# Peptides against a protein of PDB entry 9IZ0: the designs that were tried, part 218

Target 1, 345 residues: chain A of PDB entry 9IZ0
Amino acid sequence: ITCLGSNGHTYKQLVKGGNDDLRQDAVMEQVFEQVNGFLRSYRKTSQRNLSMRTYKVIPLALKTGVIEWVQDTIPLGEYLDSAHKVYHPKEWSLSTCRKLIAEKQMEDLETRLKVYDLVCRHYRPVFRHFFLESYADPVQWFTTQTNYARSTAVASVLGHVLGLGDRHGQNILIDKTSGEVIHIDLGIAFEQGKKLPVPECVPFRLTRDVVDGMGITGVEGVFRRCMEFTLETLRREEDSLLSVLEVLRYDPLFSWLISPLRRMKKQKMQLENFNQPESGNITTDASRDPKIQRNNVSGESEAERAILKVRQKLSSTLSVEASVGELIRIAQDPSYLALMFCGWS

## One batch from the design tools (peptide; made by RFdiffusion4, then SolubleMPNN)

Design b2_p21_8_s3 (from b2_p21_8, 14 letters changed)
Fold by OpenDDE base, seed 4:
Structure b2_p21_8_s3 (fold): chain B 345 residues (1-345), chain A 21 residues (1-21)
Amino acid sequence: as target 1 above (345 residues)
Amino acid sequence: ELLEKLKKLLELLLAELLELL
């Protein structure tokens, strides 16, 4: 839909209806707006224009809302699939890579590492080509690549601290004008990604293609330093950030837990993404209700655990440099990436 | 060609500058 704003400007909006609770997305966007306030107030982050890109989310009902249409964007995964076919037409398809990883999902770490390495050798990074192709002007190219590294650094720190999950290539948009990343579908936060059928075991998405978009410096320089300045800002503003999260503890509409329905939906989408369309009716025999012991953990006890975990991630027990160094190491570790749904791209 | 050479040169200069920081 297109809406006329009170300022006389027209805004395109996406009406999202169905089974997605947009209240969690709206709350996370409000947290990002507060964090952007902290980033603007701190000299080291404000001088670099560090921000989490936000979009407006207006929940209208329990499963319906309006989302701002982010113009001039492309999903990272859509670009990467298209670019890989152009630049590496003799390499494996994304579907072949997904199938090989899925076939070994229940195997030991050593077997999964061997398959991950094999997939990586037959599916090379291409995301550097986004900047090379999209920007003829050298200044625009350099600026957009730098903005990408900066934006990814902010999103990586915030994603780790807030425990954002489900950071697949369709939930990360690239702004074609600025090179900035825009994270969407924020419905998995506070480490609830570890409760997915394929548990998330990295602090943020730092796959080979995410790094390839940073250019020849990779994670070093712009990305690392911007992570350090972002984490330094969040440590300084710890009490302010925790106070924002405490307000959410009393929001009766905010869910600190991934719903069983959301887990089942993500499980189905993961299975559909591993299956080639030629594999006939997998009757998901929904009759195996795993006895999820409904440990009636009060929503309050989950909020308290989530806030405690945010505080632990902001701890000054390690230097900013040591903390960022360890996060970057873990996010790129093949022993973690080989366990992920799509850790190779 | 010239633009791609300039892009690569800027990227190399950025790498050297970042090793110095």
Scores: peptide ipSAE 0.091, ipTM 0.777, DockQ to the pose 0.000
Fold by OpenDDE base, seed 2:
Structure b2_p21_8_s3 (fold): chain B 345 residues (1-345), chain A 21 residues (1-21)
Amino acid sequence: as target 1 above (345 residues)
Amino acid sequence: ELLEKLKKLLELLLAELLELL
């Protein structure tokens, strides 16, 4: 839909009708706007123009809403699939890599590491080519690559602190004009990604392609320092951030838990992304829903637990440098990435 | 090739400068 704003500008908007709870996305975008306020107020982050890219979400009902259409963007996963076919036409397809990882999903860590390493040798990173190709001018190339590293650093710290899940390549947009990342589909937060069928074990997405987009320095320099300055700002503003999250504790519209419907939808999407359509009638006899004892863990108890985890992640027990160093290490650790749905790119 | 080498050299120099700022 295209709407005419009161300012005379035309805005393209995506109307989502369906089972997507846009209220969680809208709440997370409000948290990001508050964090952007902290980043603008702190000298080390404001001088670098550090921000989380936001988009407007207007929930209209339980299952309908309007999302801002982010112009001049591409999903990271769409670019990577296209670029990989161009730069590495003799390497394995994404479907082959997914199949090999899926076939070993129930195996031990040693077997999963061996298959992950094998996949990595046959699916090399290509994301540096986005910047090299899209920007002929050296200043534009360097500026956009720097903006990518900066925005990825902010998103990585916030993603860890708020426990954002479902950070696959289709939920990360690249702005073709600025090089900044835009995170979408924010409905998995506060570590609910650990409750997915394939649990999320990394603090944020820092795969080989995410690093390859940072250029020759990789995670060192701009990315590491921008993570440090962002975490330093969030530690300073801990009470302000926790006060924003406490308001959500009393919001009857906010769900601290992943909905069973969203979990099932993500299960189907994971299975469909593993299965090429061989026309086998898998009659999933869905009739044995095990009585998941709805332990009425009050929404209040899950909110309190989520806020306590945010506070723990903001703890000054370790230096900012030590905390960021450990987060970068864990996010790149093959022992975690080999457990992920798509940890190789 | 030459343009890619120049871009890499510029990236190194500017990363070092950003580490000093």
Scores: peptide ipSAE 0.099, ipTM 0.787, DockQ to the pose 0.000
Fold by OpenDDE base, seed 3:
Structure b2_p21_8_s3 (fold): chain B 345 residues (1-345), chain A 21 residues (1-21)
Amino acid sequence: as target 1 above (345 residues)
Amino acid sequence: ELLEKLKKLLELLLAELLELL
């Protein structure tokens, strides 16, 4: 829909209907706004304008709502697929890479590492070109690349702490004006990504292309320091953050568990990405809505486990630097990335 | 050409500055 604002400007809004629980997105956006409050209050983060980019989500009814249309954005995965064809036209297609990884999905780690390395050699990073091409002015280029590294650092820490899942290239938008990342489709949180058909093994997305967008310093510049300052802020505000999450424990509208329907939808999307479109009318009779009695007892126990896991991630047992160093290491580890659906880009 | 040289120069200066921090 298009709405006329009080300022005379027209704004596009997405009315989303169907089985997607926009209440989870709205709740996560509220958590991000609280965290943005902490980031604004702390000197080391406020001086760098560190924030999680948010978007407006208005839940209207069960599984329906209005989402702000984030203008001037592109999905990371859309840019990367197009740019890879331009800069590396002799390398493998994304479909070829996906197929080779999938064919080895049931194999041992050694075999999966070999195929991951092979894919990486035939599908090189290109995300540096986003900044080089989009910004002719050197100051704008430098500013947007810095904003990208900063926003990716904040999103990486928050994504780890809150256990955000489904962080594929279509759920990460790049703001073409600022270079900042915008995370969308927040309905997989609190480590529920580990319950996907292909489990998420990394704390956040830090693939070769995500790093390539950081420029010559990669992770060892603005990104690492901004992760450290973000984690330092979240550790300082642990009680405040846990109090926000505790309110969600008692929200009967919040689901701490991935729905079986969402899991099946992701499984189908994974299978459809592997199967050529054979026009097979699989009439899956969707008529058996199992009355999943929301056993309230299971939701409360999962909320408690989720909050406990957030507390554990905010633990000061390791220094901020050591904790960030380990997160960066794990997020880039080929032994984890080789297990992912798309760990090479 | 000049703008791309300036971008590369800024990238190098950023790397040096970040090594000093």
Scores: peptide ipSAE 0.098, ipTM 0.783, DockQ to the pose 0.000
Fold by OpenDDE base, seed 5:
Structure b2_p21_8_s3 (fold): chain B 345 residues (1-345), chain A 21 residues (1-21)
Amino acid sequence: as target 1 above (345 residues)
Amino acid sequence: ELLEKLKKLLELLLAELLELL
């Protein structure tokens, strides 16, 4: 829908209904606004304007609400698919790469590593071209690339700490004006990505294209330093962050578990990537409502486990530099990336 | 104009370099 604001500007709004858990998104955006308060209060993060980019979510009912339309954005995955065809027209298609990874999903780590390496040799990163083609002015180019590295660092630390899942290229928007990343569809949090049919085993998305967008320094520059300053801020504000999460523990509308519907939708999308579109009318008779016994694992016990995991991730047992170094290592490790779902790369 | 753009680019590059050190 389009609304006319009292300021005379027209605002596009996305009305979502039916199956989207907009309450999860709205709550996560509130957590991000609190974290942005901590980032503004700390000198090392405020001097760099570090923030998690937010968008407005207004839940109207249990499964209905209004989302702010983020103007001047593009999904990372949409840009990468188009750019790869332009800059590397002789390399494999994304569809071919996804198929090869999917065909080996049930194989051992060694076989999956060989296929991942093969795909990487035939599908090179291109995301540096976003900055080079979008910004002809050298100052704008460098500023937007820096903003991208900074915003990606904040989102990576915060995404790890809160255990954000489902960070595929359609759930990460790039702001074409600032170069900043905007994370959307926040309904997989608190490590519930590990409960997907293909478990998420990396702390955040740090694929080759995500790194290529950081320019010649890659992770060894603005990104690493901004991750360190962000983690340092979150460690200092641990009690404040945990207090925000404790308020959510008692919200009966907040789910600390992945929605069964969302899990089934992800399972279906994963299975559809295995089936070639043979035009077989498999009318999967949707009439078998599997009585998903709500194992009444008390939402309270899951909240307590989630908060404990956040506390463990904020532990000062390792230095900030050592912790960030390990997170960057794991997020780029082929032994983890090769285990991800075929649409991760 | 070009000189001010070059100065600003150098300031930004120096700021990034100082974050690496």
Scores: peptide ipSAE 0.205, ipTM 0.847, DockQ to the pose 0.000

Design b2_p21_8_s4 (from b2_p21_8, 12 letters changed)
Fold by OpenDDE base, seed 5:
Structure b2_p21_8_s4 (fold): chain B 345 residues (1-345), chain A 21 residues (1-21)
Amino acid sequence: as target 1 above (345 residues)
Amino acid sequence: ERLKELLEKLEEELKKLLELL
């Protein structure tokens, strides 16, 4: 919908209805606003304008709400698919790469690594071209690339700490004006991505294209340093962050678990990529609701476990530099990336 | 090509400046 604001400006709003609980997104955005408060209060993060980009979510009912339309954005995955065809027209298609990874999804790590390496050799990064083609002015180019690296660092630390899942290229928007990343569809949090049919095993998205967008420095310099300052801030504000999350423990509307519908939708999407289009009308008779064993794992027990995991991730047992170094290593490790869903690469 | 090399050099010099920021 298009709304005329009281200020005379026209705002595009997305009315989302259906199966997704917008309350999950709204609550996560509130957590990000609190974290942005901590980032503004700490000198090292404030001087760099470090923030998690937020968008407004207004839940109206169960599974219905209004989302702010983030103007001048593009989904990362949409840009990458388009750019790869332009810059590497002789390489494999994304569909071919996804098929090869999917075909080996049930194989051993060694086989999956060989396929991942093969795909990597035939599908090279292109995301650096986003900045090079979008900004003719060198100062704008550099500022935007820096903003990208900074925002990606904040999102990576915060995404790890909060256990954000489902960080595929359609759930990450790039602001074409600032170069900042906007994370959307926050319905998989607190490590619930590990409960997907293909478990998420990386702390955040640091694929080759995400790194290529950081320019010649890759993960070194701005990105690493901004991750360190972000993690230092979150460790300093641990009690404040945990207090914000404790409020969610008592919110009967907040789901600490992946929704069964979202899990089924992801399962279906992960399985349909295996079936060639045989035109068989599988009338999936919707009548066999697999009795959702509501294992009454009390939402409280899952909340407590989630908060404990957040606390563990904020532990000062390792230095900030060592912790960030390990997170960056794991997020780029082929042994983890080769285990991800075929849509992750 | 030459523009790319200039951008890479600019990026390297600006990296040094950002390490100071």
Scores: peptide ipSAE 0.022, ipTM 0.648, DockQ to the pose 0.000
Fold by OpenDDE base, seed 3:
Structure b2_p21_8_s4 (fold): chain B 345 residues (1-345), chain A 21 residues (1-21)
Amino acid sequence: as target 1 above (345 residues)
Amino acid sequence: ERLKELLEKLEEELKKLLELL
């Protein structure tokens, strides 16, 4: 829909109906707005304009809401698929890579690592070309690539701390004007992705293409330092951040548990990433609900566990540099990336 | 190609400057 704002500007908005609870997304955007307040309060983060890019979400009901249409964006995965065909036309298709990883999903780690390495050799990174082809001016190119590395660093720290897990290429938008990343579909937070049939193992997405977009320095520059400054700010504001999350503990509109419908949707999306859409009518014969013994994990006990886990991630036991170094190591570890649906790009 | 190499060098020099700021 297009709405006329009180300021006389027309805004395109997505009305999302039917199947998505936008309350989770709206709450996560509100948490990011608070964190952006913390990032503006400290010299090291404010001087670099460090922020999580947000978008407006207005939940209207359990499965309906209005989302801001983010102008001048492209999904990372859409760009990468198109660019890979242009720059590496003799390499394997994304569908071939997905098929080979899927065929080995039940095999041991050693076999999965061999297939991951094979896929990586036949599907090279291309994301550096986004900046090189979009910006003819060297200053604009460098500025936008720097903004990408900065925004990715903030999103990576927040993704780890808030347990957003793996952000696949359709959940990351690139702003074509600024180079900044915008994370969408925030429906899995506080490590609820670890409860999926294929658990999220990485703290954030740091695949070869995500790194290739950082330019010649990869992770060893703007990205690492901006992660350090962001984590330093979050550690200083631990009590403030935990107080924001404690307010959400008592919000009856916020679900600390992944809804069965959202779990099923994410499971289906995981399966669709492996299978070409054979047009088979999967009649969802709803009859086999496995009686997962609902241990009465009250939403309160899950909220307490989530807040405790945020506190543990903000622990000062390790230096900021050591903590960021370990996060970068884990996020790039082939032993985790080989277990993902698309860890090669 | 040569322009990309010059841009990559410029990036590395500007990165070093950003490390000092």
Scores: peptide ipSAE 0.023, ipTM 0.655, DockQ to the pose 0.000
Fold by OpenDDE base, seed 4:
Structure b2_p21_8_s4 (fold): chain B 345 residues (1-345), chain A 21 residues (1-21)
Amino acid sequence: as target 1 above (345 residues)
Amino acid sequence: ERLKELLEKLEEELKKLLELL
């Protein structure tokens, strides 16, 4: 839909209906706006215009809402699939790579590392070309690449601290005007991504293509330093951030747990991305709930555990540099990336 | 190719400048 604002500007909006809890997205966007306040107040982050890109979410009901349409964006995964066909037409397709990884999903780590390395040799990074294609002016090219590295650094720290999951290439948008990243579908937070059928085991997405978009510096220079400044700001504002999260403990409509329905939906989407669309109406009869003991852990006990994990991630036991160094190392470790749904790109 | 090499050189010089900032 298109809405006319009170300022006379027209805004495109996406009406989302269905089983998607937009309240989770709205809450996470509110947390990001508070964090953006902290980033603006701190000299090291404000001088670099560090922010998490946000979008407006208006929940209308438990399963319906209005989302701001982010104009001039492309999903990272859509760009990468297209660009890989152009720049590496003799390499494997994304579908071939997905199939090979899926066929080894139940195998040991050694076998999964071998197939991951094989896929990596036949699917090379291309994301540098986004900036080279989109910006003919060297100053615009460098500015947008720098904005990308800065934006990715902020999103990586926040994604780790808040335990954002489901960070696949369709849930990360690239702004074609600024080069900034926009994270969407925020309904998997507080490490609930570890409860997915393919558990998330990296702190944030730092795959070879995510790094290739940073140019010849890779993770060094702009990205690393912007992660450090962001983490330093969040450690300084720990009590303020935890106070924002504590308000959510008393929101009866906020779910600290991934819903079984959302988990099943994501499982189905993961499986459908591996199988060619056979038009089989698999009415998954919802009657076979595997008896995962619903330990009736009160929503309060889940909120408390989530807040404790945020506090632990903000711990000053290690320096900012050491903490960021370890996060970058883990996020790029083949032993973790080989376990992911799409760790090669 | 030549434009890419010039951009890579520019990026390396800008990296050095950013390390000083």
Scores: peptide ipSAE 0.023, ipTM 0.640, DockQ to the pose 0.000
Fold by OpenDDE base, seed 2:
Structure b2_p21_8_s4 (fold): chain B 345 residues (1-345), chain A 21 residues (1-21)
Amino acid sequence: as target 1 above (345 residues)
Amino acid sequence: ERLKELLEKLEEELKKLLELL
């Protein structure tokens, strides 16, 4: 829909109706706005204009809301699929790569690493071309690539600290004007991504294409430094951040757990992306979830565990540089990426 | 090739300038 504002400007809005609870997205956007306050208050981050890009989410009902339409954006996965066809037309299709990884999903790590490496050789990074093709002016090219590396660094630290899950290429938008990343579908947080049918094993998305967009410096330039400054700011503001999260503990509308329905929906979407023609009624007999004792773990006990994990991630036991170094290492480790649904791009 | 090498050099000099910012 298009709304006319009281200021005479027209605003595009997405009315989302369906099965997606926008309350969790709205809460995470509020947390990002608070973190952006911390980033503006600290000299090292404010000097670099470090921020998590936010969008307005207004939940209207359990299944309905209004989302700000982020103009001039493209999903990372949509750009990459198109760019791979243009720049590498002789390489494997994304569907071929997905099929090969899935066929080996139940195999040992050594077999999965061999298939991951094989896929990587036949599906090379292209995301550098986004900046080269979109920006003819060298200053604009450099500025947008820098903004991309900066915004990706903020999103990576904050996504790790808050345990943001489901960070696939359709849930990451690229702003075509600024080069900044915009994270959407924030409904998997506080490490609930580890409870998906394909568990998330990386702290944030740092795949080969995500790195390729950082230019010749890769992770060792603007990205690493901006991660360090962001983590330093979050460690300084630990009590402030934890206080914001404690308010959410008492929100009866906030779910610290992935709902069984959302888990099943994500499982089905992961399976439907494989053209298996067997319309076998997988009655997902909910009986085959091993009886993990449904201890009525009160929503309070899960909130407390989530807050404790945030505190642990903000621990000053390691230097900022050592902590960022380890996060970057793990996020790029083939032994983790080979376990992911799409770790090669 | 030569244009790529010039772009890489420009990126490296601009990186040094960003390290000072």
Scores: peptide ipSAE 0.021, ipTM 0.622, DockQ to the pose 0.000

